# Peptides against a protein of PDB entry 4LZF, part 9

Target 1, 155 residues: chain A of PDB entry 4LZF
Amino acid sequence: GGRLVVFPNGTRKELSADGQTVKVMFFNGDVKHTMPDQRVIYYYAEAQTTHITYPDGMEVLQFPNNQTEKHFPDGRKEITFPDQTVKTLHPDGREESVLTDGTIIQLNPDGSKVIQFNTGQREIHTADFKRREYPDGTVKTVYSDGRQETQYPTG

## One batch from the design tools (peptide)

Design b1_p12_1_s3 (made by RFdiffusion4, then SolubleMPNN; from b1_p12_1, 8 letters changed)
Fold by OpenDDE base, seed 1:
Structure b1_p12_1_s3 (fold): chain B 155 residues (1-155), chain A 12 residues (1-12)
Amino acid sequence: as target 1 above (155 residues)
Amino acid sequence: EEALKAFLEALE
């Protein structure tokens, strides 16, 4: 059968009969679950935060404000904010935010920024210019020197 | 827990 160990400090350890599930209930209210699939689920009682670690190195954090963070083994991080915006941080320094309206904001390692609007317009920001691309093929560029250029669609 | 502290401090 299962086993229950009670430690002098009040910590409790429950073991399943098959030994594949272990639950540690710490004296401070924290809980650690080791699952048959080798996931480890930490619950931090004071912070009300859940931290899941996977055998492949994946980690998932769930915060009481409804923010979720996924830490991938390759160094990528995905943050789901309370407003349901999803931000991905890539190992190369690129960041991508996907808003609930479908707008995508990309921050590139070179400092450039690209906004893909839900209207099909795209705006590119670099050190040298801001450029707006329209669905009809029109492109408007404002250069850092104040020059402006409009490129019209070829039909 | 020190690991949790680091994660909480890194919240965006």
Scores: peptide ipSAE 0.026, ipTM 0.631, DockQ to the pose 0.031
Fold by OpenDDE base, seed 2:
Formats: structure tokens, sequence, C-alpha cells
Structure b1_p12_1_s3 (fold): chain B 155 residues (1-155), chain A 12 residues (1-12)
């Protein structure tokens, strides 16, 4: 059968009969689960936060405000906000936010910004210009010097 | 473990 160990400080350790599952209930209310798949689940009672670590180096954080963070082994981070916006931080410094309406906002390491609207319009911001691309093929550019250019669709 | 707790608190 399973085993229960009670420590003098009030911490309790439960071992499954097969020894593959270990549950530690700390005296402060924190909980640690070691699972058969070798993932480790920490629950911090004071913070009400769950931290899952996987054998491949993946980590998942679940906060009491419903924010979830995934830390990938390659250094990428994915944050799901309470409003269901998903922000990805790439190791190269690129950031991408996907809004609930399907709008995508990209921040590039060179400081440029790209917005892909759910309407099919795209806006590009660089040091030199702001450019709006329309679904019909029209492209409007406003340069930093105040010049404006419109490119009309071919057809 | 305490260091991990402090890290989580900093992320909140």
Amino acid sequence: as target 1 above (155 residues)
Amino acid sequence: EEALKAFLEALE
C-alpha cells in the first residue's frame, strides 16, 4: 500500500503504492506533487500560484488572476493574459501579441512594429515611415520627413 | 524552494 510520513513540523509526505507519485503537503500549505511522467507541480498557498516543471525544461506558471505563462526550453515565453490576449517573447527580442479579435502586433528587435488587423489591413512602423497596406492592394506611406506616397493596385 | 517562491512573487 501507500505510505504516509508525518514530520515533526507538520509536513506530510504521501507515497503511492507503486512509488511513482509523491505528494508533499508542507506545514505552510504549499504542495509539491511528483508525477509518474516526472513533471513536478508546486502549489504556493500564499501566492495561490501553480508552477509545473517538465523533464524537458518546459515550465508552466498559473497565477490567481488567470494569467498563464509558458517558459519553453529554447528561451521563448508565452503569456496568456486574463483577457485571453497571448503574448510571445522570443529569444531574439521579437515580441508578438495576438488579440482576441485576431489582430496581431509584432515588435521587432530593430524597433519596427507591424500590426496585422483582423480586417486584412496591415500597418508597418519603422524609423523612416509608417505604412498602411489595404486589402485592395493600396499602400499609403507617410515618411518621417512628412512626405506621403500612395501606391495604387495594379489592374 | 524559497528562491523559487521569491521568483514567483516577483512575477506577480
Scores: peptide ipSAE 0.025, ipTM 0.649, DockQ to the pose 0.040
Fold by OpenDDE base, seed 5:
Structure b1_p12_1_s3 (fold): chain B 155 residues (1-155), chain A 12 residues (1-12)
Amino acid sequence: as target 1 above (155 residues)
Amino acid sequence: EEALKAFLEALE
């Protein structure tokens, strides 16, 4: 059968009959599950936050506001916000946000920003200019010195 | 584990 250990501080430890599942109920209300697949699920009672760690080094955080964060073994992070925006942070410093309307915002390690609008327009921000690219091939550039340039599509 | 709690709260 299973085992139950009750500690003097009120912490309880349950071991399944097969020994594959361990549940620790801490005196503060926190709960730790060690699963047969070696996944560890920690619940922080006060914060109402769940933290899952996987044997491969992946981590998943679930917050009470319905935000979810995935921390991948390669150092990439993926955040799903309550509004369902998904933000990916890459190890090289690149960040990508995908909005629910289909807009994609990219922040590059060099400080440049690229916005892919759901209209097919693209906007590029650098230290030197803002550039708008239109689906018809027109490109409008506003330089930091105030100069403006329009490039028209050529056949 | 208590230190981890503080870390998680900072990520919210």
Scores: peptide ipSAE 0.026, ipTM 0.651, DockQ to the pose 0.037
Fold by OpenDDE base, seed 3:
Structure b1_p12_1_s3 (fold): chain B 155 residues (1-155), chain A 12 residues (1-12)
Amino acid sequence: as target 1 above (155 residues)
Amino acid sequence: EEALKAFLEALE
């Protein structure tokens, strides 16, 4: 059968009969589960936060505000915000946010920004200009010196 | 484990 160990400080340790599952209930209300698949689930009672660690180095954080963070072994992070926006942080410094309406916001390591709107319009921000591209082929550019240029579609 | 708890609290 399983075993229950009760420590003098109030911490409890439950072991399954096969020894593959271990549950530690700490005196402060925190809980640690070690699963047969070697996943470790930490629950922090005060923070109401769940932290899952996987054998491959993957980590998942679940916060009480419904935010979820995934930390990948390659250094990539994926954050799902309470509003369901998904932000990906890449190891090269690139950031991508996907909004619920399908808009994509990209921040590049060079400091440029690209917005792909759900309407098919695209906006590009650089140190030198802001450019708006329209689905009909019209392109409007506002340069940092205040000059403006419009390119009209042909054909 | 307490150090990890403090880290998680800082992320909230």
Scores: peptide ipSAE 0.026, ipTM 0.661, DockQ to the pose 0.041

Design b1_p12_1_s4 (made by RFdiffusion4, then SolubleMPNN; from b1_p12_1, 7 letters changed)
Fold by OpenDDE base, seed 1:
Structure b1_p12_1_s4 (fold): chain B 155 residues (1-155), chain A 12 residues (1-12)
Amino acid sequence: as target 1 above (155 residues)
Amino acid sequence: SAALEAFLEALR
């Protein structure tokens, strides 16, 4: 059958009969599960946080405020905030936030920013200008020197 | 997790 080891400090270790599942219950309330699929599930009692590590290097953190963070093996990080905004941090430095209303905010490594509104409008911010693109094809640009330009749609 | 892992390793 299974095996239970009780340590002098109060930590307990449970092993399944097949040895494929290991559960360690630490004296401080923390728990570590090693699963047959090689996932390791940490529960930090004081922080009430769950941390799952996968054999491919994937990690998932679940916080008590309903925030979830995924750390991908390629270096990408995905954060789901309590308000359900999803923010992706890419290895190249690009950041993308997807809001619940469908708005997408992109921060690029060159410092530019692109907002894709749920209305179909798009706003581009660079060092040289701020540009608003409208669904009808109108483009309005405000340059850093104060100059403004409107480009009207063509048929 | 480092402290927890270190403790677990010490118990192995």
Scores: peptide ipSAE 0.056, ipTM 0.751, DockQ to the pose 0.053
Fold by OpenDDE base, seed 2:
Structure b1_p12_1_s4 (fold): chain B 155 residues (1-155), chain A 12 residues (1-12)
Amino acid sequence: as target 1 above (155 residues)
Amino acid sequence: SAALEAFLEALR
């Protein structure tokens, strides 16, 4: 059968019969599960936060405010905010936010910004211009020097 | 908690 060890400080350690699962219930209310798949689940009682670590280096944090963070082995981070916006931080410095309405906001390492609206419109911000692209093919550009240009679709 | 982790390590 399983094994239960109770320590003088109140910490309890449960081992499954097969030895594949270990549950430690710390005196402070924290819990650590070591699972057969080698993932480790930490529950921090005071913070009410769950932290899962995977053998491949993946980490998942679940916060009491319903925010979830995924830390990928490649250095990418994905944050799901309480409002269900998903923000991805890429190792190259690019950041992408996907809003619940489908709008995508991209911040690029070069400082440019791209907004893909749920309407199909696209807005591009660079050091030199702001550009709005419309689904019909119209493109409006406002340059940093004050020039404005409208490019009309063909046809 | 680092203290808890250290304790857990000691329990292994």
Scores: peptide ipSAE 0.063, ipTM 0.762, DockQ to the pose 0.058
Fold by OpenDDE base, seed 4:
Structure b1_p12_1_s4 (fold): chain B 155 residues (1-155), chain A 12 residues (1-12)
Amino acid sequence: as target 1 above (155 residues)
Amino acid sequence: SAALEAFLEALR
């Protein structure tokens, strides 16, 4: 059978019969599960947050507002917001947000921003200009000095 | 992540 250990401070430790699962219920309401697959599930009672750590170094955080964060061993982070927007932070400093409508927003380490709209239009933001590219080949640029340029499709 | 930082700060 399993084993239950009760500590003087109120913390309880349950061990499965096979010893593969360990559940610690801390006096403050926190819970720690060690699973057969070696993942560790922390539940922080006050924060109502679940934190899963995997043996390969991956971590998953689940917040009470339905936000989920995945921390990958390579340093990449993926955040799923309550509105289901998914934001990926890459180790090189690049950030990508995918909206529910399919729009992709990319923030680059050089400070530039690229928006790929679900309509096929693309908008590029730099320190010097904002540029809108249209599926028909039209390109409109608004420069930081207020100058505007339109390039019409050719061919 | 601001949410993560806030959480970690609360645990500190």
Scores: peptide ipSAE 0.023, ipTM 0.631, DockQ to the pose 0.027
Fold by OpenDDE base, seed 3:
Structure b1_p12_1_s4 (fold): chain B 155 residues (1-155), chain A 12 residues (1-12)
Amino acid sequence: as target 1 above (155 residues)
Amino acid sequence: SAALEAFLEALR
């Protein structure tokens, strides 16, 4: 059968009969689960945060505000915000946010920004200009010096 | 640290 060990300080340790699952309940309310699949689940009672570590180096943090963060072994991070926006932080410095309406916002390492709207429009921001591309092929550019240019589609 | 001590004790 399983075993329960109760320590003088109030910490409790539960071991499954097969020894594959270990649950430690610390006197401060923290909990550590070691699972048969070798993932380790930490619950930090004061922060009300769950931290899962996987054998491959993947880590998942779940916060009490419903935010979730995934830390990938390659250095990429994926944040799911409470509003369900998903932000990906890439190792090369690129950031990409996907909004619930399908809009994609990309921040590039060079400081440029690209917004792909759910309408099919695209907006590009650089040091030199802001450009709006429309589904019909129209392109409007506003340069940093105030000059404006419109390119009309051929039809 | 009480928490550390508890952790070490639990590992026994």
Scores: peptide ipSAE 0.069, ipTM 0.801, DockQ to the pose 0.072

Design b1_p12_2 (made by RFdiffusion4)
Fold by OpenDDE base, seed 1:
Structure b1_p12_2 (fold): chain B 155 residues (1-155), chain A 12 residues (1-12)
Amino acid sequence: as target 1 above (155 residues)
Amino acid sequence: PPLPPPPLPEPP
């Protein structure tokens, strides 16, 4: 059968009969579950936050404001904001945000920015220019010196 | 007895 250990400070530890599941209920209301798949689920009672750690180094944070963060073993982070925007932070410094309307915003390590609109238009921002690409193949560029260039589709 | 885990950082 299972086993219950009660500590003097009020912490309780429940072990399953097979020893594969361990539940620690801390005196402060925190809870720690160790699962058969070796994931560990922490619940922080005061913060109302859940923290899941996986044996491969993956971590998942669930905050009371409905924000979720995934921390991948390679250093990548994926944040789902309360508004359901998903932001990915890459180890190389690149950031990508996917908005609920399908717009994708990319921030590159060199400071450039690329916006992929849900309309199929793309906008590229660099130190030297702002460029708009249209689905029909038209490309409009405004350079930092004020010069403008339009390239029309071929056909 | 086991101690509670350290507190988590606040979300950004």
Scores: peptide ipSAE 0.046, ipTM 0.692, DockQ to the pose 0.108
Fold by OpenDDE base, seed 4:
Structure b1_p12_2 (fold): chain B 155 residues (1-155), chain A 12 residues (1-12)
Amino acid sequence: as target 1 above (155 residues)
Amino acid sequence: PPLPPPPLPEPP
């Protein structure tokens, strides 16, 4: 059978019969599960937050506001916001947000921004200009000096 | 006895 250890401070530790599952119920309401797959699940009672750590170094945070964060071993982070927008933070500083409508917003390490709209239009923001690319091949550029240029498709 | 894990930060 399993084992139950009750500590003087009120913390309880439950061990499965096979020893593969350990559940610690802390006196403050926090819970720690060690699973057979070596996943560790922390539940913070006050914050109502779940923190899962995996043997490969992956971490998952689940917040009470329905935000989820994945911390990958390579340093990448993926945040799913309550509105289901997914933001990926790359180790090189690049950020990518995928909106629920399919729009993709990319922030590049050089400070440039690229928006891929769900309409097929793309907008590029740099220090020097904002450029809108249209599905028909038209490209409109507004430069930082106020100059505007339109490039028309060929054909 | 085991101690609670360290607190986690709030979501950004």
Scores: peptide ipSAE 0.046, ipTM 0.694, DockQ to the pose 0.108
Fold by OpenDDE base, seed 5:
Structure b1_p12_2 (fold): chain B 155 residues (1-155), chain A 12 residues (1-12)
Amino acid sequence: as target 1 above (155 residues)
Amino acid sequence: PPLPPPPLPEPP
């Protein structure tokens, strides 16, 4: 059979008969499961947060507000917000948010921002200008000095 | 939206 170890501080440790599963119930209500596949599931009772670590370095955080974070071994992070927006943080500093309406927001390492609207319009933000590109080929630029320029499609 | 807080450390 399995084993139960009860520590003086109230922490309890349950070991499966095969030793492949370990459950630690901490005195503070936290729970740690070590699974046969070597993933570790830690539940923080006070924060009501679940933290899963995988042997390959993957980590998953599940928060009580229904937000989920995935931390990939390559350093990439993927955050699914309660509204189902997905934000990806890349190791190079690039960030990408995909909204539920299909809008994509990209933050580039150089500080520029690109918004790809579900309407087919694209907006580019730089230190020097904001530029709106329209599906018909029209491009409107507002420069940091307040100057505006419209480029019309040549047809 | 803001990032959630970092994970808490495991109890000793």
Scores: peptide ipSAE 0.025, ipTM 0.661, DockQ to the pose 0.209
Fold by OpenDDE base, seed 2:
Order: sequence, then structure tokens, then C-alpha cells
Structure b1_p12_2 (fold): chain B 155 residues (1-155), chain A 12 residues (1-12)
Amino acid sequence: as target 1 above (155 residues)
Amino acid sequence: PPLPPPPLPEPP
């Protein structure tokens, strides 16, 4: 059978019969599970936060406000916000947000911004211009110098 | 006895 160790401070350690699972119930209410797959699950009682670490370096954070963060071994981070927006932070500095309506917002390392609206319209922001692309092929550009240009679709 | 894990930061 399994083993239970009770420490003087009230911490309890449970070992499965096969020794592959270890559960530590800390005196403060925190819980640590070491799983057969080498995943470690920390539960922080006061913060009501779960932190899962994987042997490959993957980490998952689950917060009480329903925010979830995934930290990938390659340095990418994926944040699911309480509103269900998903933001991906790439190692190259690019950030992408996918809104619940399907809108995609991209922030590029060069400072440019691209918005792909759920309507099919696309907006590009650079240091030199703001450009709106329409599904019909119309493109409107407002340059930083105040000049405006409209390109009409060739039918 | 084992010590509790260190606290985690709050979400931003």
C-alpha cells in the first residue's frame, strides 16, 4: 500500500504504492503533486493559483480570476484572459491578440500594428502611415504628412 | 519536513 508521513508541522506526505505519485499537503494548505509523467502540480492555497511544471520546461499557470498562462519551452507565452482573449507573446517580440469576435491584433517588433477585423477589413499602422484595406479591394492610406490616398479596386 | 513552495506572482 501507499505511505503517509505526517510531519510535526502538520505537513503530510502521501506516497502511492508504486512510488510514482507523491502528494504533499503543506501545513499552510498548499498542495504539491508529483505525477508519474514528472509533471509537478503546485496549488497555492492563499492565492488559489495552480502552477503546473512539465519536465520539458512547459509551465501552466491558472489564476483564480480565470486567467491562464502557458509558458512554452521556446519562450513563447500564451495568455488566456478572463474575457477569453488569447494573447501570444513570441520570442521575437511579436504579440498577437485574438479577440472573442475573431479580430486579430498584431504588434510587431518594428512598432507596426496590424488589425485583422472580423469584417474582413485590415488596418496597418506604421510610423509613416495608417492604411485600411477593405474586402472589396479598396485601400485607404493616411500618411503621417497628412496626405491621403485611396486605391480603388480594379474591376 | 518539506517547505511550502515559494509564492507565485499575481496575474497582471
Scores: peptide ipSAE 0.046, ipTM 0.689, DockQ to the pose 0.107

Design b1_p12_2_s1 (made by RFdiffusion4, then SolubleMPNN; from b1_p12_2 with P1S)
Fold by OpenDDE base, seed 3:
Structure b1_p12_2_s1 (fold): chain B 155 residues (1-155), chain A 12 residues (1-12)
Amino acid sequence: as target 1 above (155 residues)
Amino acid sequence: SPLPPPPLPEPP
């Protein structure tokens, strides 16, 4: 059979008969589950936050505002915001956000920004210019000095 | 021995 240990401070520890599942109910309301697959599920009662750690180093945080964060072993982070925007933080410093409408925003380590709109338009931001590319082949560039250039499609 | 709860990482 299983075993229940009750500590003087009110913390309770429940062990399964096989010892593969451990549930700790802390005096402060927190709960820690150690599972047979070696994942650890910790619930922080006051913050209403769930933290899952996996044996491969993966971590998942679930916040009460419906934000979820995945921390990958390679250093990548993936954040799903309450509005369902997904932001990926890469180890090289690159950031990518995918909006619910399909727009993709990329922030590059060199400081440049690329926006791929759901309409097929693309906007590139650099230190020297902002450039808008249109599906028909038109390209409009506004340079940092205020100069503007429009390139029209051939034909 | 009683176990203490671990610290919580703050959300961004």
Scores: peptide ipSAE 0.048, ipTM 0.703, DockQ to the pose 0.090
Fold by OpenDDE base, seed 2:
Structure b1_p12_2_s1 (fold): chain B 155 residues (1-155), chain A 12 residues (1-12)
Amino acid sequence: as target 1 above (155 residues)
Amino acid sequence: SPLPPPPLPEPP
């Protein structure tokens, strides 16, 4: 059978019979589970937040507003916002947001931005120009100096 | 007695 330890402060510790699972119920309502796979699940009662840590360094945060964050061992961070937008922050500084409509917004470390619209249009923002690419092959560029250029598809 | 876990990061 398992073991139950009750501490003077009201914290309770439950040990599974095999010793592979440990559940700590803290006096403040927090709960800590240590699982056989060595993941640790923290539940913070006041914040209503779950924090899972994995032995490889992976972390998962689940917030009461329905936001979820995944912190990968390689430094990548993936945030699922309440609106279900998924934003990935890469170690190189690149950020990518995937909207629910399929639009992809990329922010690059050099300050450039690329938007891939769900319509197939693509917009590129740089220090020198803003460019719109259309599915038919038309490309419109507005340069920082005010010049505009349209490139038509070659038939 | 076991101590409570450390504070959580705030949501961004």
Scores: peptide ipSAE 0.046, ipTM 0.697, DockQ to the pose 0.108
Fold by OpenDDE base, seed 1:
Structure b1_p12_2_s1 (fold): chain B 155 residues (1-155), chain A 12 residues (1-12)
Amino acid sequence: as target 1 above (155 residues)
Amino acid sequence: SPLPPPPLPEPP
């Protein structure tokens, strides 16, 4: 059979019969589950937030506003916002956002930005220019000095 | 006796 430990402060600890599952119900309403697969599930009652930690170092945060965050062992973070936009933060400083309409926005460590529109158009922003690439192969560039250049597709 | 885990940071 399982075992129940009741602490003087009101915290309760339940152990499964096989000892593979442990549930701690803290006096403040927080809950900690240790699972057979060694994942640990924290529930913070006041914040209404769930925090899952995995043995490989992966962490998952679930916030009451429906935002979720995944913290990968390599330092990458993936944030799913309430509007279902997914933002990935890479260890090198690169950020990528995938919007619900399929648009992808990339922010690079050098300050450049690349937008892949759902229409197939691509826009590249650098310190020196803004460039629009069209599906037909046309490329329009507006340079920081005001000069404009259009490259037409071959064919 | 076990203490509650530390509070989580606020979402960004």
Scores: peptide ipSAE 0.045, ipTM 0.688, DockQ to the pose 0.108
Fold by OpenDDE base, seed 5:
Structure b1_p12_2_s1 (fold): chain B 155 residues (1-155), chain A 12 residues (1-12)
Amino acid sequence: as target 1 above (155 residues)
Amino acid sequence: SPLPPPPLPEPP
């Protein structure tokens, strides 16, 4: 059978018969589950937040507002916002947001930004210009000095 | 910032 240990401070520890599952119920309401797959699930009662750690270094945070954060062993982070927008932060500093309408926003390490609109238009932001690329091949550029250029498709 | 871990149980 399983085993229950009750500590003087009110913390309770439940061990499965095989020892593969451990549940610690802390006196403050926090809960720690150690699972057979070595996943550790922390529940912070006050914050109502779940923190899962995996043996490979993966971490998952689940917040009460329905936000989820995944921290990958390679340093990448993936945030799913309550509105279901997914933002990926890459180790090289690149950030990518995928909106629910299919729009993709990329922030590059050099400071440039690229927006892939769901309409097929693409917008590029640099220190020197903003450029809009249209599906028909038209390209409009607004430079930082206020100059504007339009490049028309040839065929 | 990371949340603090739960308090450790008292040793038996």
Scores: peptide ipSAE 0.045, ipTM 0.764, DockQ to the pose 0.449

Design b1_p12_2_s2 (made by RFdiffusion4, then SolubleMPNN; from b1_p12_2 with P1S P9A)
Fold by OpenDDE base, seed 5:
Structure b1_p12_2_s2 (fold): chain B 155 residues (1-155), chain A 12 residues (1-12)
Amino acid sequence: as target 1 above (155 residues)
Amino acid sequence: SPLPPPPLAEPP
């Protein structure tokens, strides 16, 4: 019940009997699947990369090194690296990386950086200073001019 | 065929 179309260039197109699935096998080894749920799966043979596009605008990229990228319709992008670190790029310019050890790194649109260590320490980087906050309430600041300040917890 | 997009970023 399905159809196979063979083009002069060697590209082949397979259509399911119900017309809901289309598979195009390009002459270069690339493959395009159009699925019943309207997602489109591109496989790039040379790059060994899979690119899935969804009707709502979602896109998923799978690279041969096991990196995965998700492009959300709202403009957010999520990258899962081979080491399983997850980096999120927000439309407002904010970036967040979650490391496998639980460390969270936040880059703000103003250029400031916040690191939340798995130890409970927090480090804040701005144009004017680098600050370390400790779980006991101690705060150490190194200013851009080289001045250092320590704030001790009030007991 | 279109080219695949490059990766957006490298690991931090």
Scores: peptide ipSAE 0.066, ipTM 0.765, DockQ to the pose 0.060
Fold by OpenDDE base, seed 3:
Structure b1_p12_2_s2 (fold): chain B 155 residues (1-155), chain A 12 residues (1-12)
Amino acid sequence: as target 1 above (155 residues)
Amino acid sequence: SPLPPPPLAEPP
């Protein structure tokens, strides 16, 4: 059979008969589960936050506002916001947001920004210009000095 | 028990 240990401070520890599952219920309401697959599940009662750590280094955070964060072993972090927008932070400093309408926003380490609209239009922001590319091949550029250029498709 | 980690970003 399993074991239940009750500590003087009110913390309780439940051990499975095989010793593979351990549940600690802390006096403050926090709960720690150690599972047979070696994942550790922390529940923070006051914050209503769940933190799962995996043996490969993966971490998953679940917040009460329905935000989820995944911390990958390679250093990449993925945030799913309550509105279901997904933002990825890459180890090289690049950030990518995928909106629910299919729009992709990329922030590059050099400070440039690229927006890929669901319409097939693309907007590029650099220190020197803002450029809009259209599906028909038209390209409009506004340079930092105020100059504007339109390139029309060949044909 | 450890403190919960803060979120990396706040929702927009």
Scores: peptide ipSAE 0.060, ipTM 0.759, DockQ to the pose 0.063
Fold by OpenDDE base, seed 1:
Structure b1_p12_2_s2 (fold): chain B 155 residues (1-155), chain A 12 residues (1-12)
Amino acid sequence: as target 1 above (155 residues)
Amino acid sequence: SPLPPPPLAEPP
């Protein structure tokens, strides 16, 4: 059978009969649950936050405001905000946000920014220019010195 | 028990 250990400080430890599941209920209300698949589920009672760690290094944080954060073994981090915007932080320093309307915003390590609008338009921001690409192939560039160029589609 | 890590970013 399973067993229960009660510590003097009020912490309780439950072990399953097979020893594959361990549940620690800390005196402060926190819970640590070790599963047969070796994932560990932490519940922090005061913060109302759930933290799951996986044996491959994956981590998932669930906050009470409905924000979820995933920490991937490759160093990538994915944040799902309460509004369902998803932001990915890449190990190379690139950041990508996907808005609920399908707009994608990319921030590059070199400081450039790319916005892919849901309309099919794309805007590229660099230190030297802002460029708007239109679905018809028109490209408008406004340079930092105020110069403007328009490239018309071929056809 | 350990403290939970802070959020990586604040909601927009």
Scores: peptide ipSAE 0.054, ipTM 0.753, DockQ to the pose 0.063
Fold by OpenDDE base, seed 2:
Structure b1_p12_2_s2 (fold): chain B 155 residues (1-155), chain A 12 residues (1-12)
Amino acid sequence: as target 1 above (155 residues)
Amino acid sequence: SPLPPPPLAEPP
């Protein structure tokens, strides 16, 4: 069978019979599970936060407000907010948010912003202009100098 | 025990 070790400080350590699972219940209420697949699950009792680390460097955080964060080995980070918006932080500095209505907001490293609306319209923000692209092919541009241009679809 | 890291961002 497994074994239980109780330490003087109140921490308890449970080892499975096969030795593949280790559960440490810390005196402060935190819990650490080492699993057969080598993932480590930390539960922080006071913060009510779960932190899972994987051998490949993947990390998953689960917060009590229902926010979850994934830290990928490639440096990408994915945040699922309580409202279920998903924001991805790419290693190149690009950020992408996918809203629950399907709208996609992209923030580029150069400071430009692209919004793909769920209506099929697209808005591009640069230092020089704001541009709205419509599904019918119409493109409206407002330049930083105040000039406005409308490009009509080719029939 | 270690402390959990803070959230990367706040909800928009």
Scores: peptide ipSAE 0.060, ipTM 0.761, DockQ to the pose 0.062

